# Peptides against a protein of PDB entry 4N78, part 43

Target 1, 186 residues: chain A of PDB entry 4N78
Amino acid sequence: HFQVICRLLGYQGIAVVMEELLKVVKSLLQGTILQYVKTLMEVMPKICRLPRHEYGSPGILEFFHHQLKDIVEYAELKTVCFQNLREVGNAILFCLLIEQSLSLEEVCDLLHAAPFQNILPRVHVKEGERLDAKMKRLESKYAPLHLVPLIERLGTPQQIAIAREGDLLTKERLCCGLSMFEVILT
Target 2, 155 residues: chain B of PDB entry 4N78
Amino acid sequence: MAELQMLLEEEIPGGRRALFDSYTNLERVADYCENNYIQSADKQRALEETKAYTTQSLASVAYLINTLANNVLQMLDIQASQLRRMESSINHISQTVDIHKEKVARREIGILTTNKNTSRTHKIIAPANLERPVRYIRKPIDYTILDDIGHGVKW

## One batch from the design tools (peptide; aimed at target 1 L174, target 2 I109)

Design b2_p19_4_s3 (made by RFdiffusion4, then SolubleMPNN; from b2_p19_4, 6 letters changed)
Fold by OpenDDE base, seed 4:
Structure b2_p19_4_s3 (fold): chain B 186 residues (1-186), chain C 155 residues (1-155), chain A 19 residues (1-19)
Amino acid sequence: as target 1 above (186 residues)
Amino acid sequence: as target 2 above (155 residues)
Amino acid sequence: VFGISEERIREFLLALVDS
């Protein structure tokens, strides 16, 4: 589903969606969530000491339940905070999954374009074969597929310009060095 | 342009008119041949004359049709060439627009991106100065990042 | 009768025989 969304939206659509999600997240964090956090801080026990281990696990649990009773009761009364946190979480997950899906699409595009851009895979050299000779053979094999040089030789100036720009756009992808998700986390 | 105009305005209409006139002339020739054969005392001569006129008429019509057909074909070839040129122009414009849109889109999404810190240290270093638009520094694309994701096509 | 020169007709006929 996320792959389909990425294909449908493209870079521009993804950017718009991400910007809107960031606005929503910011609004939730600075608004409702912040207010709940402030309220929770007010009802938090001022002094909470670790009970003695001699009370055992049940006694320690009861102690903390008693100390946090107001918080638990408050959280139960105001479930809206958890919903907002879920929304923020979902937005973050959505952004992550979109970025991952986009990266996969970009990688696929790069792989498909590679033979046409003089990007050759690392050749597995069998024992006894010279790497250089095999690479030269591979280069020679794919030389006719090099799109930009081919168009430079046979195309019009306009076609050459378009081919060069297209080649550049094909090579320059986000997955090569950029992350959106890191920006979302900051 | 001048050639196409001449074909459209003069040669093809002229050829069509000539064919129409030839139809009328054929009827006249037929009438003449019929009457001449009936009235002539020398039927053999009249028949030979009729054969001659028939041959000439058929040849003339064939010539007119061929000439007109060639002119129409030439017109179509010129028009096809014009359409190809227009198509090429439209395609060029379309590609230019698409490239431009893609560049704009990439700028927009680029604003939402930061450089991947390859350093294994998960230190979320909050960039101190939030305000500077992270200049999209075109870093050379390191395709080695693809080595981990792509199951290497075993060549 | 048809306003076409005999020469043009002859040339056309020759071209037909040669195709």
Scores: peptide ipSAE 0.045, ipTM 0.633, DockQ to the pose 0.006
OpenDDE base, seeds 1, 2, 3, 5: peptide ipSAE 0.041, 0.044, 0.043, 0.029; ipTM 0.630, 0.644, 0.637, 0.634

Design b2_p19_4_s4 (made by RFdiffusion4, then SolubleMPNN; from b2_p19_4, 7 letters changed)
Fold by OpenDDE base, seed 5:
Structure b2_p19_4_s4 (fold): chain B 186 residues (1-186), chain C 155 residues (1-155), chain A 19 residues (1-19)
Amino acid sequence: as target 1 above (186 residues)
Amino acid sequence: as target 2 above (155 residues)
Amino acid sequence: VFGISDEQIREFLQALVDS
């Protein structure tokens, strides 16, 4: 599904969606969540000492439950704040999945374009075959497919310019060194 | 353009008219030959004359048809060439627009991207400073990254 | 009779023979 979304939206559409999601996340974090956090900080016990280990895990849990009883019982926290946090989480996950899907799409594009751009896969050399000979054979096999040189020979100046630009755009992909998700997290 | 116009307005209509006239002329020639043969005391001579007229007439009509056909073909070739040029122009514009749109789109998404720090485990020091959008330094695309992803695809 | 010269006819016929 995410792959289809990436194909449908393209770079521009993805950018728009991510920008809007960032705005939503920012709004949620700076608005309702922040307010709840501030409220929680106000009601937080000022002095909460670690209970003695002698109380065991259940006793310690009961102790903290008692200390945080007012927070735990805060109904609005459960309904509104947690829902908002869920929304934020979903947005983040969405961004992550979109980026992953986009990266896969870009890799596929690069792989498909490779024969036309004089990018040859590293061939696993079977024992006894010279790597150089195989590479030379591959190079010779794919040489006629090199699009830019072909157009440079046969095309108009305008076509050549377009081909070069297209080649550049094909090579320059986000998956090669750019991360969107890191920006979202910052 | 001038050649096409000449073909459309003068040569082809003229050829069609000539062909129509030739039909009328053929009928006249046929009538003449028939009458001449009937009235002539020398039937052999009349027959030879008829053969000559027939040959000339057929050759003439064939010539007219061929000329007209060639003009029509030429017209079609010119039109086809014009259409191809138009198509090429449209394609060029379309491609230019698409490239432009793609560049714009990439700029937009680029704002949402940062360089993948491939460097090891350094502490996510929350950069205090709003990292200025690091200028997209065109690092040469290291396609070696593709090598790691392809390990699962048995070719 | 048809307004076509004998030369034109000859050229045409020759072209036909040559095709």
Scores: peptide ipSAE 0.147, ipTM 0.621, DockQ to the pose 0.006
OpenDDE base, seeds 1, 2, 3, 4: peptide ipSAE 0.117, 0.132, 0.118, 0.135; ipTM 0.618, 0.617, 0.597, 0.622

Design b2_p19_5 (made by RFdiffusion4)
Pose (drawn by RFdiffusion4):
Structure b2_p19_5 (pose): chain A 186 residues (1-186), chain B 155 residues (1-155), chain P 19 residues (1-19)
Amino acid sequence: as target 1 above (186 residues)
Amino acid sequence: as target 2 above (155 residues)
Amino acid sequence: EEEEAQAALDIIMDLAKRL
């Protein structure tokens, strides 16, 4: 699903959705969640020690049950507090997962562009063979496929300018050195 | 474009009217052969001149049509090339617009991004100078090696 | 030669439009 969502939305669609999800998270954190955090903070026990081991686990469980009774009995703890937090969590997960799908989509695009952009994989080296002397030979094999130099050789200035722009857009993808989840959290 | 204007404004309309002139002139020439036969004292001679005019009329109508047909074809060939150049230009404009719309979309998501500081190194990196193997040499105990440290006491 | 240059340009544009 995320794979399809990435393809149909594109960069502009994903960007707007992320910007809008930030507005939703802001609305919830500075809104209903904040209201209920301030309210439950007063219902909280002002102080609460952690009992020594001596008291034993069953007595510690009894102690936490009494100290946190008002939190355990709070009627809207699930239907509101947990629900709102779940929505915020899902919004964060969407941003993370959608970026991962975008990264997979970008890497595949780049893999198909590599033949037309003079990008060769490492070649096997037998005895008496140097990669330096061989990679350059392989580059000659795929020389007719190097798009930009071919258009600069036979193309019109208009075709050349358009080629250079398109080549730039093809080789520059977010997965080459950029990320978003960090900015989302910040 | 100059050859097209010449075809559309003069040579086609002109060659076309020259055809209409043939329409009117030939009906005159048909009457003349009839009259020249009637006035003719020599019926055989007047028939041979009618035949001459008939053959000439045929050669003329075929020539006028051929000339006009070549002009119409040249016009269509030129217009076909115009559409070929125009499509090429429209395609470049389209590619340009697509590049622009993509730049706008990337600028929009670029706001939500930062550098991912990732690097690549080796599993093991040996030091530039490996530790020299130090030979063992016996030496006596010396109770004076600390005399220069702090407030020593020499003996 | 012009057709080769145009075909190369079309390939670049097809690659650029993928996302």

Design b2_p19_5_s1 (made by RFdiffusion4, then SolubleMPNN; from b2_p19_5, 10 letters changed)
Fold by OpenDDE base, seed 2:
Structure b2_p19_5_s1 (fold): chain B 186 residues (1-186), chain C 155 residues (1-155), chain A 19 residues (1-19)
Amino acid sequence: as target 1 above (186 residues)
Amino acid sequence: as target 2 above (155 residues)
Amino acid sequence: AAAQAEAALEKLMQLARRL
């Protein structure tokens, strides 16, 4: 699903969605969640001492349950605050999954474009073969596929300009050095 | 443009008219040949004349048709070439617009990105001097020291 | 000979009709 979303939205669509999600998350964090946290801090027991170990695990649990009774029984916490936290969590997960999906798509695009851009993979060399010779053979094999040089030889000036720009855009991808998710976490 | 205009306005219409006129003339020639054959005392001569006129007429019509056909084909070729040029221009504009849109989109999404922290794989500089593994002598941790700290059950 | 002339004339007339 996320792959399809990435394909449908493209860079612009993803940007718009991400911006809106960031606004929503910011609003939730700075508004409702912050208010609930402040309220919870106010009702938090000022002094919560560790109970005696003699009470055992059940007794300790009961102790903390009693100390936090007001918080646990706060109905708005369950209905509103937790829902908002879920929304934030979902937004974060959405952003992560979108970025991952986009990265995969970009990598695929780069891989598909590579032969046309004189980007050759490092070939596994069997024992006894010269790496250089094998690479030269590959270069020679794919040389006719180099799009920009081909168009430069056969195309009009306008076509050459478009080809160069297209080539640049094809090479420049987010996955090469940029992360959206890191921005979201900040 | 001038050639296409000449073909459309002068050559092709002119050729069509010529062909129509030729048809009318052929009918006249046919009538003449028929009458000449009936009235002539020398039927053999009249027949040869008819054959000559027929051959000439057919050749003339064939020439007119061929000329007209060639002009029409030429017209179509010119028009096809014009359409191809227009298509090329449209494609060029379309590609330019698409590239521009893509650049804008990339700028927009770029604002939402930061550089990936490439963990500089610190070259594990193998420390030159293998520090001799100091034999970690596990001193037994005496946990009894903690017995006095907190509400521990003093047995 | 007459038959050939008639055939030629007929061809001419047929051509004329097709035009």
Scores: peptide ipSAE 0.036, ipTM 0.647, DockQ to the pose 0.008
OpenDDE base, seeds 1, 3, 4, 5: peptide ipSAE 0.033, 0.033, 0.031, 0.034; ipTM 0.647, 0.637, 0.648, 0.649; seeds 3, 4 fail the geometry check

Design b2_p19_5_s2 (made by RFdiffusion4, then SolubleMPNN; from b2_p19_5, 8 letters changed)
Fold by OpenDDE base, seed 4:
Structure b2_p19_5_s2 (fold): chain B 186 residues (1-186), chain C 155 residues (1-155), chain A 19 residues (1-19)
Amino acid sequence: as target 1 above (186 residues)
Amino acid sequence: as target 2 above (155 residues)
Amino acid sequence: SSAEAEAALQKLMQLAKRL
């Protein structure tokens, strides 16, 4: 589903969706969640010492449960705050999944374009074959497929310009060094 | 353009008119040949004359049709060439627009991106004081209490 | 008439030559 969404939206559509999601997340974080967090901080026990390890995990859990009982039982926290946190979480997950799907699509595009862009595939050298000879063979094999040089030889100036720009756009992908998800987390 | 115009306005209409006129003339020749054959005492001579007229008439009409057909074909070829040029121009514009749109889109999404920080996994330095393992009595944590809280988003 | 037929034939030939 996310792959289809990425294909349908393209870079522009994804950008718009991401921007809107960021606005929503920001609004939720700065608004309702912040207010609840502030309220919770006021109700939080001022002194919550780490219980002695001698109480064991159950005792420690009970201790914290007792200390946080009022907070955990706070009805508004369960209904409103958690819902908002879920929305934020969903937005983050959505962004992550979109980025992952987009990255996969970009990688596929790069792989498909590689033969046409003078990018040689990684060659496994079998025993007894010279790497240089194999590379030369590959270069010779794919040389006719190099689109930009071909158009530069046979095409009009306008076609050459378009081909170069298209080639550049094909090579430049987000997956090569950019992350949207990191921006979302900040 | 001048050639196409000449074909459309002069040569093809002229050829059509000529063909129409030829029809009328053929009818006259045919009528003559029929009457001449019936009235002539020398049927053989009349037949030879009819054959000659028929051959010449058919040759002339065939020539007219061929000329007209060639002119029409030429016209169509010119038009097809013009359409191809227009298509090429439209494609060029379309590609230019698409590239531009893509550049804009990339700028927009680029604003939402940052460089991938390859954060080196910081080694979690364990604190030196190994606290003695307290025997934890594992009470089974009943996670059913959480069932009501998390409506998993069905993706 | 023979003359009319010949004239018609000549017209056909002339038309063919002009094109």
Scores: peptide ipSAE 0.149, ipTM 0.621, DockQ to the pose 0.008
OpenDDE base, seeds 1, 2, 3, 5: peptide ipSAE 0.092, 0.083, 0.058, 0.120; ipTM 0.633, 0.625, 0.587, 0.621

Design b2_p19_5_s3 (made by RFdiffusion4, then SolubleMPNN; from b2_p19_5, 10 letters changed)
Fold by OpenDDE base, seed 5:
Structure b2_p19_5_s3 (fold): chain B 186 residues (1-186), chain C 155 residues (1-155), chain A 19 residues (1-19)
Amino acid sequence: as target 1 above (186 residues)
Amino acid sequence: as target 2 above (155 residues)
Amino acid sequence: AAAQAEAALNELMLLARRL
């Protein structure tokens, strides 16, 4: 599904969606969630002493449950605040999954373009075969497919310019060194 | 353009008119040959004359048809060439627009990106890193990095 | 009649030469 979304939206659509999600997340964090956090801080007990370890884990849990009873019983926390946090979480996950899907598509595009851009995969050399000979054979095999040199030789100046720009755009992908998710987390 | 116009307005219509006129002339020649053969005491001579006139007439008409056909073909070739040039121009514009749109889209999405921290060190990225324009480091994209991404393509 | 036929043939030939 995310792959289809990436294909449908493209870079522009993904950018728009990400920007809007960031706005929504920011709005939720700075608005409703912040207000709930402030409210919770106000009702937080000022002095919460560590219970004696002798009470064990259940006793300690009960102690903290009692100390935080007002917070736990805060109905709006369950209905509104947690829902908003879920929305934020879903937005973050969505962004992550979109980025991952986009990266996969970019990788596929790069792989498909590689033979046309004089990018040859490292050939697995079987024992006894010379790597250089295989690479030369591959170079010779794919040499006619080098698009930019081919167009430079046969194309018009306008076609050459387009081919160069297209080649550059094909090579320059986000997956090569950029992350959207890190920006989303900041 | 001038050649195409000449073909459309002068050569092809002229050739068509010539063929039409030739029809009437052929009829006259045929009538003569028929009458001459019937009336002639020397049937062999009349036949030879008819053969000569027929051959010449057919050769002339064949030439007219061939010339007209060649002009029509030339016209079509010129039109096809013009269409191809127009198509090329449209394609060029389309590609230019697409590249431009892609550049704009990439700029927009680029604003939402940061450099992948290659440093393994969990350094708490201090917020102070200035929005440096993500300089697309035109480093030669080592596509070998892609080999490890996704299903281990065992080549 | 012969003269007309020759004239017609000549016209055909002239037309063929002009094209």
Scores: peptide ipSAE 0.146, ipTM 0.631, DockQ to the pose 0.009
OpenDDE base, seeds 1, 2, 3, 4: peptide ipSAE 0.103, 0.115, 0.122, 0.122; ipTM 0.639, 0.637, 0.612, 0.628; seeds 1, 4 fail the geometry check

Design b2_p19_5_s4 (made by RFdiffusion4, then SolubleMPNN; from b2_p19_5, 8 letters changed)
Fold by OpenDDE base, seed 1:
Structure b2_p19_5_s4 (fold): chain B 186 residues (1-186), chain C 155 residues (1-155), chain A 19 residues (1-19)
Amino acid sequence: as target 1 above (186 residues)
Amino acid sequence: as target 2 above (155 residues)
Amino acid sequence: SAEQAEAALEKLMLLAKRL
């Protein structure tokens, strides 16, 4: 599903969605969640010391339950605050999955374009084969597929310009060095 | 353009008119030859004259048809060439627009990106000051990242 | 000879009609 979304939205659509999600997350964090956190901090006991171990686990639990009674009984925390936190979580997960899906799509594009862009895969060298000779053979094999050089030889100046720009755009992908998710986490 | 216009407005219509006139003339020639043959005391001479007129008329019509056909073919070739040029122009514009849109889109999404931290060092991610537009730093494309994702076709 | 002339004329007329 996320792959389809990435294909449908493209870079621009993804950017718009990500921006809007960031706004929503920011709004939730700075608005309702912040307010609840402030309220919780106000209700939080100023002094909460560990009870003596002599009370045992049940006694310790009861102690903390008593100390946190106001927080536990805060019904809005369970309904509104947790819902907002879920929304934030979902937004973050959505962003992560979109980025991952986009990266996969970009990698696929790069792989598909590679033969046309003089990008050769690393070939496994079997025993007794010279890497250089194998690479040279591979280069020779794919040389006719090099699109930009081909167009530079046969195309009009306009076609050459478009081909070069297209080649550049094909090569330059986010997955090569950029992360959106890291920005979202910041 | 001038050649196409000349073909469309002058040569082809002119050729059609000439062909029509030739048809009318052929009918007249046929009538003449028939009457001449009937009235002539020397039927052999009249026949030879009819053959001569027939040959001449056929040659004339054939020439007119050939000329007209060639003009039509030429017209079609010119039109086809024009269409190809228009198609090429449209494609070029379309590609230019698409590239532009893609560049804009990439800039927009690029603002939402940061450089992947390759350094293992737990650098305390300083809160990215929201203010600095993350300048799209063109990093050289490291294709080694593809090594881990591709199920290498076992060659 | 007359038949040949008629045939030639007929062919001409047929050609003319096809035109």
Scores: peptide ipSAE 0.031, ipTM 0.642, DockQ to the pose 0.009
OpenDDE base, seeds 2, 3, 4, 5: peptide ipSAE 0.026, 0.029, 0.022, 0.029; ipTM 0.657, 0.627, 0.658, 0.658

Design b2_p19_6 (made by RFdiffusion4)
Pose (drawn by RFdiffusion4):
Structure b2_p19_6 (pose): chain A 186 residues (1-186), chain B 155 residues (1-155), chain P 19 residues (1-19)
Amino acid sequence: as target 1 above (186 residues)
Amino acid sequence: as target 2 above (155 residues)
Amino acid sequence: FELSDTIQELITKALEKLS
């Protein structure tokens, strides 16, 4: 699903959805969640020590049940507090997962562009063979596929300018050195 | 474009009227052969001149049509090339717009991004100079090696 | 993982704007 969502939205669609999810998270954190956090903070026990081991686990469980009774009995703890938090969590997960799908989408695109952009994989080296001397030979084999230099050789200035722009857009993808989840959290 | 204007404004309309002129002039020439036969004292001579005019009328109508047909074809060939050049230009404009729309979309998501500081190194990196193997040499106990440390006491 | 209704609505709106 995320793979399809990434393809249909594109960069512009993903960006606006992320911007809008930030508005939703902001609305919830500074809104209903904040209201209930302030309310439950008063219902909270002003102080609460962690009992020594001596008291034993059963007496510690009884102590925490008593100290946190008002939290345990709060009627809207699930239907509201947990629900709102779940929505914020899902919004964060969407941003993370959608970026991962985008990264997979960009890497595949780049793999197909590599033959037309003079990008060769490492070649096997037998005895008496140097990669330096061999990679250059392989580059000659795929020389007719190098798009930008071919257009600069036979193309019109208009075709050349358009080729340079398109070549730039093809080789520059977010997965080459950019990320978003960090900015989302910040 | 100059050859097209010449075809559309003069040569086609002109060659076309020259065809209409043939329409009117041939009906005159048909009457003249009938009159020249009637006045003619020599019926055989007047028939041979009618034949001459018939053959000449045929050669003329075929020439006028051929000339006009070549012009119409040249016009269509030129117009076909115009559409070929126009499509090429429209395609470049289209590619240009696509590049622009993409730049706008990338600029929009670029706001939500930062550098991912990732690097690549080796599993093991040996030091530039390996530790020299130090030979063992016996030496006595020396109770004076600390004399210069702090407030020593020499003996 | 399933998308929340809010996320589905935002995705639908984004697709309509792009179409």

Design b2_p19_6_s1 (made by RFdiffusion4, then SolubleMPNN; from b2_p19_6, 5 letters changed)
Fold by OpenDDE base, seed 2:
Structure b2_p19_6_s1 (fold): chain B 186 residues (1-186), chain C 155 residues (1-155), chain A 19 residues (1-19)
Amino acid sequence: as target 1 above (186 residues)
Amino acid sequence: as target 2 above (155 residues)
Amino acid sequence: FELSPTIQKLIEEALKKLS
């Protein structure tokens, strides 16, 4: 699903969705969640010492239950605050999954474009073969597919300009050095 | 542009009219040849004259058809060339717009990105001195030390 | 104006039929 979303929205659509999600998350964090956290801090016991281990696990549990009784009984916390936290969590996960899906798509695009852009994969060399000779053979094999040099030789000035710009856009992808998710965490 | 206009407005219509006129003239020539053959005392001469007119008529029609056909083909070639130029122009504009849109989109999404912290994979410099694995000697845990700790039944 | 070989043949055939 996320791959389809990435394909349908493109860079612009993803940017818009991410911006809106960030606004929503910010609103939830600075608004409702912050208010509940403040309220929780007010009702939180100022001094909560660890009970003696001699009370055993049940006694310790009862102690903490008693200390946190006001928090546990705060019905709005369960219904509203936790829901908002889930929404924030879902938004974060959504952003992560979108970025991952986009990265995969970009990598695929780069791989598909590579033969046309003189980007050759490192080839496995069998024992006894010279890497240089094999690489040279590969270069020669794919040389006719180099799009920009081909258009520079055969195309009009306008076509050459478009080809160069297209080549640059094809090479420059977010997955090469940029992260959206890191900004979101920020 | 002037050539196409000349073909459309003058040459092709003119050629069509010429063919139509030729049809009318051929009918007259046929009538003449028929009457001449009937009325002539020298049938052989009349036949030779008819052959000459037939040859001339066929040649003239062939010329008119060929000229008209060539003019039509030329017209079509000019129009096809114009369409190809228009197509090329549209494609160029379309590609330019697409590139521009893509650049804008990338700028927009770029604002939402930061540089990936390439974790400098610190080359785990293997410490030069591989400390000899200290032979783990498992000392048996003596649990008897705990025998005096607890309210268990002293046997 | 030179008639195409095909048209020339047609004319010759037509002339033969008249002859």
Scores: peptide ipSAE 0.021, ipTM 0.676, DockQ to the pose 0.004
OpenDDE base, seeds 1, 3, 4, 5: peptide ipSAE 0.017, 0.019, 0.018, 0.017; ipTM 0.671, 0.669, 0.677, 0.674

Design b2_p19_6_s2 (made by RFdiffusion4, then SolubleMPNN; from b2_p19_6 with D5P T6I T12K)
Fold by OpenDDE base, seed 4:
Structure b2_p19_6_s2 (fold): chain B 186 residues (1-186), chain C 155 residues (1-155), chain A 19 residues (1-19)
Amino acid sequence: as target 1 above (186 residues)
Amino acid sequence: as target 2 above (155 residues)
Amino acid sequence: FELSPIIQELIKKALEKLS
């Protein structure tokens, strides 16, 4: 589903969606969530010491349940605050999954374009074969597929310009060095 | 442009008119030949004359048709060439627009990006044995696992 | 305008049938 979304929206659509999600997240964080956090801080026990380990895990749990009883029983926390946190979480996950899906699509595009852009994979060299010779052979094999040089030789100036720009756009992808998700986390 | 105009306005219509006139003239020639044969005392001579007129008439019609056909073909070739040029121009414009849109889109999404912190890849001393690139088998991500997680953004 | 030899022959044959 996310791959389809990426394909349908493209870079521009993804950008718009991400911007809107960021606005929503910001609104939730600075609004309702912040208010609840402030309220929670006010009702938080002023002194909460770690109970002795001799009480065991159940005793320690009961201690904290007792100390936090008022917070746990706060109905609005369960309904409104947690819902908002879920929404934020969903937005974050959505952004992550979109970025991952986009990255996959970009990688696929790069791989498909590679033979036409003189980007050759490293060839496995069998014992006794020279890597350089194999690479030269491979380069020679794919040389006719180099699109930009071919168009530069046979095409019109306009076609050459378009080919160069297209080549550049094909090579320059977000997955090469950019992350959207890191921006979302900041 | 001038050649196409001449073909459309003068040569082709003129050729069509010539064919029409030829039709009328052929009818007259046929009538003449018939009457001449009936009235002539020398039927053999009249027949030979009719043969001559028939041959001439067929030749003239063939010429007119050939000329007209060639003119039409030439017209079509010119038009086809014009269409190809137009198509090329449209394609060029379309490509230019698409590239521009892509650049704009790239800028827009770029604003939402930061440089990936390339963790200093410790020089993985390539083990002597170049491990074959593990063919990434795309396991279809089962997104149904997420169906029960979270609530949609309520606007 | 010269008709092709084939057409000329066809015309000739047609005319012969009329005689």
Scores: peptide ipSAE 0.011, ipTM 0.669, DockQ to the pose 0.005
OpenDDE base, seeds 1, 2, 3, 5: peptide ipSAE 0.017, 0.010, 0.011, 0.011; ipTM 0.650, 0.682, 0.665, 0.686; seeds 1, 5 fail the geometry check

